Peptides against a protein of PDB entry 5KEZ. Designs and how they scored, part 274

Target 1, 320 residues: chain A of PDB entry 5KEZ
Amino acid sequence: NVAIYNPFRPWWERYQPVSYKLCTRSGNEDEFRNMVTRCNNVGVRIYVDAVINHMCGNAVSAGTSSTCGSYFNPGSRDFPAVPYSGWDFNDGKCKTGSGDIENYNDATQVRDCRLTGLLDLALEKDYVRSKIAEYMNHLIDIGVAGFRLDASKHMWPGDIKAILDKLHNLNSNWFPAGSKPFIYQEVIDLGGEPIKSSDYFGNGRVTEFKYGAKLGTVIRKWNGEKMSYLKNWGEGWGFVPSDRALVFVDNHDNQRGHGAGGASILTFWDARLYKMAVGFMLAHPYGFTRVMSSYRWPRQFQNGNDVNDWVGPPNNNGVI

## One batch from the design tools (peptide; made by RFdiffusion4, then SolubleMPNN)

Design b2_p27_7_s4 (from b2_p27_7, 10 letters changed)
Fold by OpenDDE base, seed 2:
Structure b2_p27_7_s4 (fold): chain B 320 residues (1-320), chain A 27 residues (1-27)
Amino acid sequence: as target 1 above (320 residues)
Amino acid sequence: LKLDGYEIPQGGTLKAKEYYKFVERLP
């Protein structure tokens, strides 16, 4: 991915790929392979956060300032390490003046235009699908168990399906023969927008953001809500079907939101309430659970916003 | 997701007041 130095190596640089090489701040491919093997050998499975909707930001300077030294040129949409060219992006498909998403109530813009300047891949093209599948298959062959698909809201479900149909079975050294990768898709659906979580049920599980949001209000006793109301927690509260839900109290994004992570969202900053929320989540049968392991950073609020929300994990001069 | 100099887009992390509106609409 792109190496950002201002601010110094923010967490979000990880989501600006310039290649599919396994060479990042976390280590090289050999180190990754070693980690996957060691984890699998003791029954710990690895799921990769796959960034396949886009490449890096269009405003990033061309050059070799990347974690593996690969050359890239956002201005010309040139990513030779893949390789991608201008033919592999949705610049011509997006009809907004800026080339960015301007109206999130327009599903076509949400999927065909750039997310905050991130170069949007033309996932309708078989070439692009194949390059992504090759990347994911390489990981599968190494021994990963599945994937989180980043920014799934910004991809057409059919394009995702086309990629998933190209994937190998899991590595038989650790998984039963014929096992398929576990897929969960990041889709932010709190209601009121045209894109729905249900659009993605055919591809795998989806993130249920209503879970953490609503649980926070209950535990905080907002609006007169009581714990006793959780008797029909899950589908009874308008959440997606349990077998399609990946649930969590917080994630890296909303942990950095307004206030303590965004209104009702509970985080480790609210330790007591957070423990209650996580405890309840783990005890309740609804959905597939995900627990956040994060870190503290020096928060500095200005006008209600943390100006240090960019701070990445503890590192040694950028190396994690 | 965030970029340097960019705000989190609609549908991501919301400001407290906006986020609260979404939560209030939930049953």
Scores: peptide ipSAE 0.014, ipTM 0.471, DockQ to the pose 0.032
Fold by OpenDDE base, seed 4:
Structure b2_p27_7_s4 (fold): chain B 320 residues (1-320), chain A 27 residues (1-27)
Amino acid sequence: as target 1 above (320 residues)
Amino acid sequence: LKLDGYEIPQGGTLKAKEYYKFVERLP
């Protein structure tokens, strides 16, 4: 991915890929393979956060400032390490003046335009699908168990399916023969927008952002909410079917006040309430649970916003 | 996902007002 130095190696640089090389702040491919092997050998499975909707930001300077030193040129849509070219992006498909998503009530715009400047891949193209599948299959062959699909809301469900249909079975060294990768899709659906979580049920599980948002409200005792109301927690609260839900109290975005959830989201900063929420989540049968493992950073609020929300995990001069 | 200088487009679900409006309608 892009190596960002201003601010210094933010967490979100990870979501600006310039290649599919397994060479990042977290380590090289050999180290990754070693980790996957060691984890699998003790029954710990690895699920990769797959960034396949886009490449890096449109405004990033061309060059070799990347975690693996690969050259890239956002201006010309040149990513030779893949390779991608100008033919592999939705520049001509997006009809907004800026090339970015401007209206989230326009589903076509949400899927065909750039997410906050991130170069939007033309996932309708078999070439693009195949390159992505090749990347994911490499990971599957290494021994990963599945994927979180980043920014799934911004991809057409059919395009996702086309990619998934190209995926190998899981590595038989650790998984039963014929096992399929576990897929969960990041889709933010809090209502009010045309794109629905149900659009993606056919591809795998979907993140249920209503879960953390509403649980936070209840535990905080906001708006007269009571714990006793959790009697019909799950589908009874308008959440997606349990077998399609991936649930969580917080994620890396809304932990920082970003994305879906707002101020209701509980985090480790509110330790007591957070423990209550996580405990409840783990005890309740609804959905597939995900527990956050995060870190403290020097929060600095200015006008209600943390100016240090970019701070990445503890690292040694950028290396995690 | 937030990037440096990230701005939520008009009408986006990520807007606080829209979020709270939705939350208030939940049981």
Scores: peptide ipSAE 0.009, ipTM 0.447, DockQ to the pose 0.029
Fold by OpenDDE base, seed 5:
Structure b2_p27_7_s4 (fold): chain B 320 residues (1-320), chain A 27 residues (1-27)
Amino acid sequence: as target 1 above (320 residues)
Amino acid sequence: LKLDGYEIPQGGTLKAKEYYKFVERLP
């Protein structure tokens, strides 16, 4: 991914890929392979956060300022380490003046335009699908158990399916023969936009962002909500079917206070309430549960916003 | 989502709280 130095190595640089090389601040490919092997050998499975909707931001300077030293040029859409070129992006499909998503009520913009300036890959192209599949298959062959698909809302479900159809079975050294990768898709559906979580059920599980948002309001006793209302928690609250739901109290985005779910989201900053929420989530049978492991950073609020929400995990001069 | 490093479009998902709707509890 790109190496950002202003601010100094923010967490979000990880979500700006310039190659599919397994070479980041977290380690190199050999170290990753070693970790996966050791984890699998003791029954711990690895699921990769796969960033396949986009490459880096269009405004990032060209050069070799990346975690693996790979050259890239956002201006010309040149990512030779893949390789991608200008033919592999949706610039021609996006009809907005800026090239960015401007109206989230327009599903076509949401999927064909740039997410906050991130260069949008043309996932309709078999070439692009194949490059992504090669990346994911490499990980599968290493021994990962599945994937979180980042920014799935911004990809056409059919394109995702086409990629998934190219995937290998899981590594038979650790998984039963014929096993398929576990897929969960990040889709933010809080009921206000045309793209729905149900659009993605055919590809795997989806994130249920209503879960953390609603649970937060209940435990915080906002809007007159009561714990007794949780009697029909799950589908009874309008959530997706349990067998399609990936549920969580918070994630890295909404933990910073202005993501999906807003201020209702409980985090480790609200220690007591957060423990209550996580305890409830783990006790209740609805959905597949995900528990967050995060870190503390020096929050600085200005005009209601944390100006340090960019701060990444504890590191040694940028090395995690 | 990508919350930092870029200007947030007006009415975008990065301001998802503005699109949050209460879902009625089913009987």
Scores: peptide ipSAE 0.017, ipTM 0.474, DockQ to the pose 0.033
Fold by OpenDDE base, seed 1:
Structure b2_p27_7_s4 (fold): chain B 320 residues (1-320), chain A 27 residues (1-27)
Amino acid sequence: as target 1 above (320 residues)
Amino acid sequence: LKLDGYEIPQGGTLKAKEYYKFVERLP
């Protein structure tokens, strides 16, 4: 991914890829392979947060300022380490003046235009699908068990399906022959927009952002909510079917206070209430559960916003 | 994914109380 130095190495630089090489601040490919092997050998499975909707921001300077040293040029859409060129992006399909998503009520913009300036890959092209599949298959062959598909709302479900159809079975050294990768898709659906979580049910599970938002409201006793109301928790609260839901109390986005779910989201900053929420989530059978492991950062609020919400995980090893 | 300067769509309100009113509970 791109190396961002202003602010200094933020968490979100990881979501701006310039290649599919496994070289990041988290380690290199050999270290990753070693970790996956060690985990699999003791029954711990790994899924990868796969960033396949886009490459880096259009405004990033060209050069080799990346975690694996690969050259890239956002201006010319040149990513030779893949390789991608100007033919592999949706610049010509996006009809907005800025090239960015301007109206989230226009599903075509949401899927064909740039998410906050991130260069949008033309996932309709078989070449692009194949390059992504090769990346994911490499990970499958290493021994990962599945994937979180980042920014799935911004991809056409059919394009995702086409990529998934190219995937290998899981590594038979650790998984039964013929096993398929576990897939869940990040789709922020709080209602009011044309793109729905149900659009993606055919590809795998979907993040249920209503879960953390509603649970936070109940635990905080907002709006007169009571714990006793959780009797019909799950589908009874209007959530997606349990077998399509991946549930969580918080994630890295909404943990910063201005993501999907708003101020109701409980985090480790509210330790007591957070433990209550996580405990309840783990005890209740609804959905596939994910527990957050996060870190502290020096929060600094200005006008209700944390100006340090960019701070990434602790790292002092000096590696790019 | 959220980036610096990311704006939440209208359908994804940042106000919990506001969001709560539009999420139906099944009887």
Scores: peptide ipSAE 0.017, ipTM 0.413, DockQ to the pose 0.031; fails the geometry check

Design b2_p27_8_s1 (from b2_p27_8, 16 letters changed)
Fold by OpenDDE base, seed 4:
Structure b2_p27_8_s1 (fold): chain B 320 residues (1-320), chain A 27 residues (1-27)
Amino acid sequence: as target 1 above (320 residues)
Amino acid sequence: SKALEEARKKLIERYNELNKKAGLVPP
């Protein structure tokens, strides 16, 4: 991915890929293979956060400022380490003046235009699908168990399916023969927009963002909410079917107060309430559960926003 | 970069508006 130095190595640089090489702030491919092997040998499975909707931001300077040293040029859509070129992006398909998503009530814009300047891959092309599948298959062959698909709301479900149909079975050294990768898709659906979580049920599980948002309001006792109202928690609260839901109290975005759920989201900053929420989540049978592991940073609020929300995990001069 | 920071701010603003519409704000 792109190495950002202003601010200094923010967490979100990881979501701006320039290649599918397995060399990042966290280590190289050999170290990754070693980690996957060690984890699998003790029954811990690895699920990769796969960024396949886009490459880096269109405004990033060309050069070799990347975690693996690969050259890239956002201006010309040149990513030779893949390789991608101008033919592999939706620049000509997106019809907005800015090239970015301008109206989230237009499903076509949401899928075909850039998410906040991130270069949008033409996932309708078999070439692009194959390059992504090659990346994911490489990980599968290493021994990962599945994937979180980042920004799935911004990809057509059929394009995702086409990629998934190209995937190998899991590595038989650790998984039963014929096992398929576990897939869950990040889709933000709090209502009011045309794209629905149900659009993606055919590809695997989806993130249920209503879970953390509503649980936060209940535990915080906002709007007269009571714990006793959780008697019909799950589908009874209008959430997606349990067998399609991946649930969580917080994630890296809404932990910083600017994701789906807003101020209702409980985090480690409110330790007692957070433990209550996590404990309830783990005890309740609804959905597939995910527990957050994060870090503290020096928060500074200005106009309701943390100006230090970019701060990444503890590191040694940029190396995690 | 300044451009990247601006893009992130726009994303934050979008989420804030979404949350307000959904009524997910403090009383």
Scores: peptide ipSAE 0.220, ipTM 0.788, DockQ to the pose 0.761
Fold by OpenDDE base, seed 5:
Structure b2_p27_8_s1 (fold): chain B 320 residues (1-320), chain A 27 residues (1-27)
Amino acid sequence: as target 1 above (320 residues)
Amino acid sequence: SKALEEARKKLIERYNELNKKAGLVPP
């Protein structure tokens, strides 16, 4: 991915890929393979956060400032380490003046335009699908158990399906023969927008952001809500079917106060309430549960916004 | 870069709007 130095190595640089090389601040491919093997051998499975909707931001300077030293040029859409070129992006398909998503009530913009300047891949192209599938298959062959698909809302469900249809079965060294990768898709659906979580049920599970948001309101006793109202928690609250839901109290985005759920989201900053929420989540049978492991950072609020929301995990001068 | 920061600010604004629409604001 891109190495960003202003601010200094933010967490979100990880979501600006310039190649599909397994070479980041977390380690190289050999180290990753070693970790996957060791984890699998003791029954711990690995699920990769796969960034396949886009490459890096259009405003990033060209050069070799990347975690693996690969050259890239956002201005010319040149990513030779893949390789991608200008033919592999939706620049001509997006009809907005800025090239970015401007109206989230327009599903075509949401899927064909750039998410906050991130160069949007033309996932309708078989070439692009194949390059992504090759990346994911390499991971499958290493021994990962499945994937979180980042920014799934911004991809056409059919394009996702086309990629998934190219995937290998899981590595038989650790998984039963014929096993398929576990897929869950990040889709932010709080209602009121055209794109729905149900659009993606055919590809796998989806993130249910209503879960953490609504649970937060209940635990915080907002609007007179009570724990007793959780009697019909799950589908009774309008959430997606349990067998399609991946549920969580917080994630890396909304933990910083500016994701889906906003101020309702409980985090480790509110330790007691957070433990209550996580305990409830783990005790209740609804959905597939995900527990967050994160870190503290020096929050500095200005006008209600944390100006340090970019701060990445503990590191030694950028090295994790 | 300034451009990236501006883009992130826009994203934050979007989330705020979504949260407001969903009634996920403090009373």
Scores: peptide ipSAE 0.306, ipTM 0.839, DockQ to the pose 0.837
Fold by OpenDDE base, seed 2:
Structure b2_p27_8_s1 (fold): chain B 320 residues (1-320), chain A 27 residues (1-27)
Amino acid sequence: as target 1 above (320 residues)
Amino acid sequence: SKALEEARKKLIERYNELNKKAGLVPP
């Protein structure tokens, strides 16, 4: 991915890929392979956060400022390490003046235009699908158990399906023969927009952002909410079917106070309430559960916003 | 870059608006 130095190596640089090389701030491919092997050998499975909707931001300077030193040129849409060219992006499909998503009530914009300037891949193209599948298959062959698909809301479900159909079975060294990768898709659906979580049920599980948001309001006792109202927690609260839901109390985005759920989201900063929420989640039989492991950073609020929300995990001069 | 920062700010503003519409704001 792009190496960002202003601010200094933020967490979100990971979501600006320039190649599919397994070479990042966390280590190289050999180290990753070693980690996957060691984890699998003790029954711990690995699920990769796969960024396949886009490449890096269009405004990033061309060069070799990347975690693996790969050259890239956002201006010309040149990512030779893949390789991608201008034909592999949706620039011609997006009809907004800025090239970015301007109206989230327009499903076509949401999927064909750039998410906050991130170069949007033409996932309708078999070439692009194949390059992504090759990346994911390489991970599968290493021994990962599945994937979180980042920014799934911004991809056509059919394009995702086409990629998934190209995936190998899981590595038989650790998984039963014929095992399929576990897929969960990040879709932010709090209602009110045309793109729905249900659009993606055919591909795998979907993140249920209503879960953490609503649970936060209940635990915080906002708006007269009571714990007793949780008797029908799950589908009874308008959440997706249990067998399609991946649930969580917080994630890296909304932990910073500006994601889906906002101030309702419980985090480790509110330790007591957070433990209550996580405990409830683990005890209640709804959805597939995900527990957050995070870190403290020096929060500095200005005008209600943390100016240090970019801070990544503890690192040694940018290396984790 | 300045452009990336502005884009991120817009995204944050969008989420804030969505949260407000969903009633996910402090009382």
Scores: peptide ipSAE 0.258, ipTM 0.812, DockQ to the pose 0.776
Fold by OpenDDE base, seed 1:
Structure b2_p27_8_s1 (fold): chain B 320 residues (1-320), chain A 27 residues (1-27)
Amino acid sequence: as target 1 above (320 residues)
Amino acid sequence: SKALEEARKKLIERYNELNKKAGLVPP
């Protein structure tokens, strides 16, 4: 991915890829392979956060300032390490003046235009689908068990399916023959917008952001809500079917106070309430659960916003 | 870059609007 130095190596640089090489501040390919092997050998499975909707931001300077040293040029849409060129992006398909998503009530903009300047890949092209599938199949070969698909609402469900149809079976060294990768898709659906979580049920599970948001309001006792109201928690609260839901109390975005769920989201900063919420989530039989493991950063609030919400995970190993 | 930061700020503002519409704001 792009190496960002202002601010200094933020967490979100990881979501700006310039290649599909496994070289990041988290480690190199050999280290990753080693981890996957050791984890699989003791029954711990690995699921990769796959960024396949886009490459880096259009405003990033060209050069070799990347975690694996690969050259890239956002201005010319040149990513030779893949390789991608200007033919592999939705620049001509997006009809907005800025090239960015301007109206989230227009599903075509949401899927064909740039998310906050991130260069939008033309996933309708078989070439692009194949490059992504090659990346994911390489990970499957290493021994990963599945994927989180980042920014899924920004991809057409059919394009995702086309990619998934190219995926190999899981590595038979650790998984039964014929096993398929576990897929869950990040779709932010709080209602009120055209794109729905149900659009993606055919590809796998989806994130249910209403879960953490509503649980937060209940645990915080907002608007007179009580724990006793959670008796029919799940489908009874209007959430997606349990067999399609991936649920969580918080994630890296909404942990910072401005993601889906807003101020209702409980985090480790609210230790007692957070433990209550996580405990309830683990005890109640709804959805596939994900528990957050995060880190403390020096929060600094100015005008209600944490100016240090960019701070990434601790790292002092010298990796670019 | 500053441009990326501004873009992210707009995204945050969108989330705030969505949260408000969904009733996910403090009483």
Scores: peptide ipSAE 0.288, ipTM 0.833, DockQ to the pose 0.792

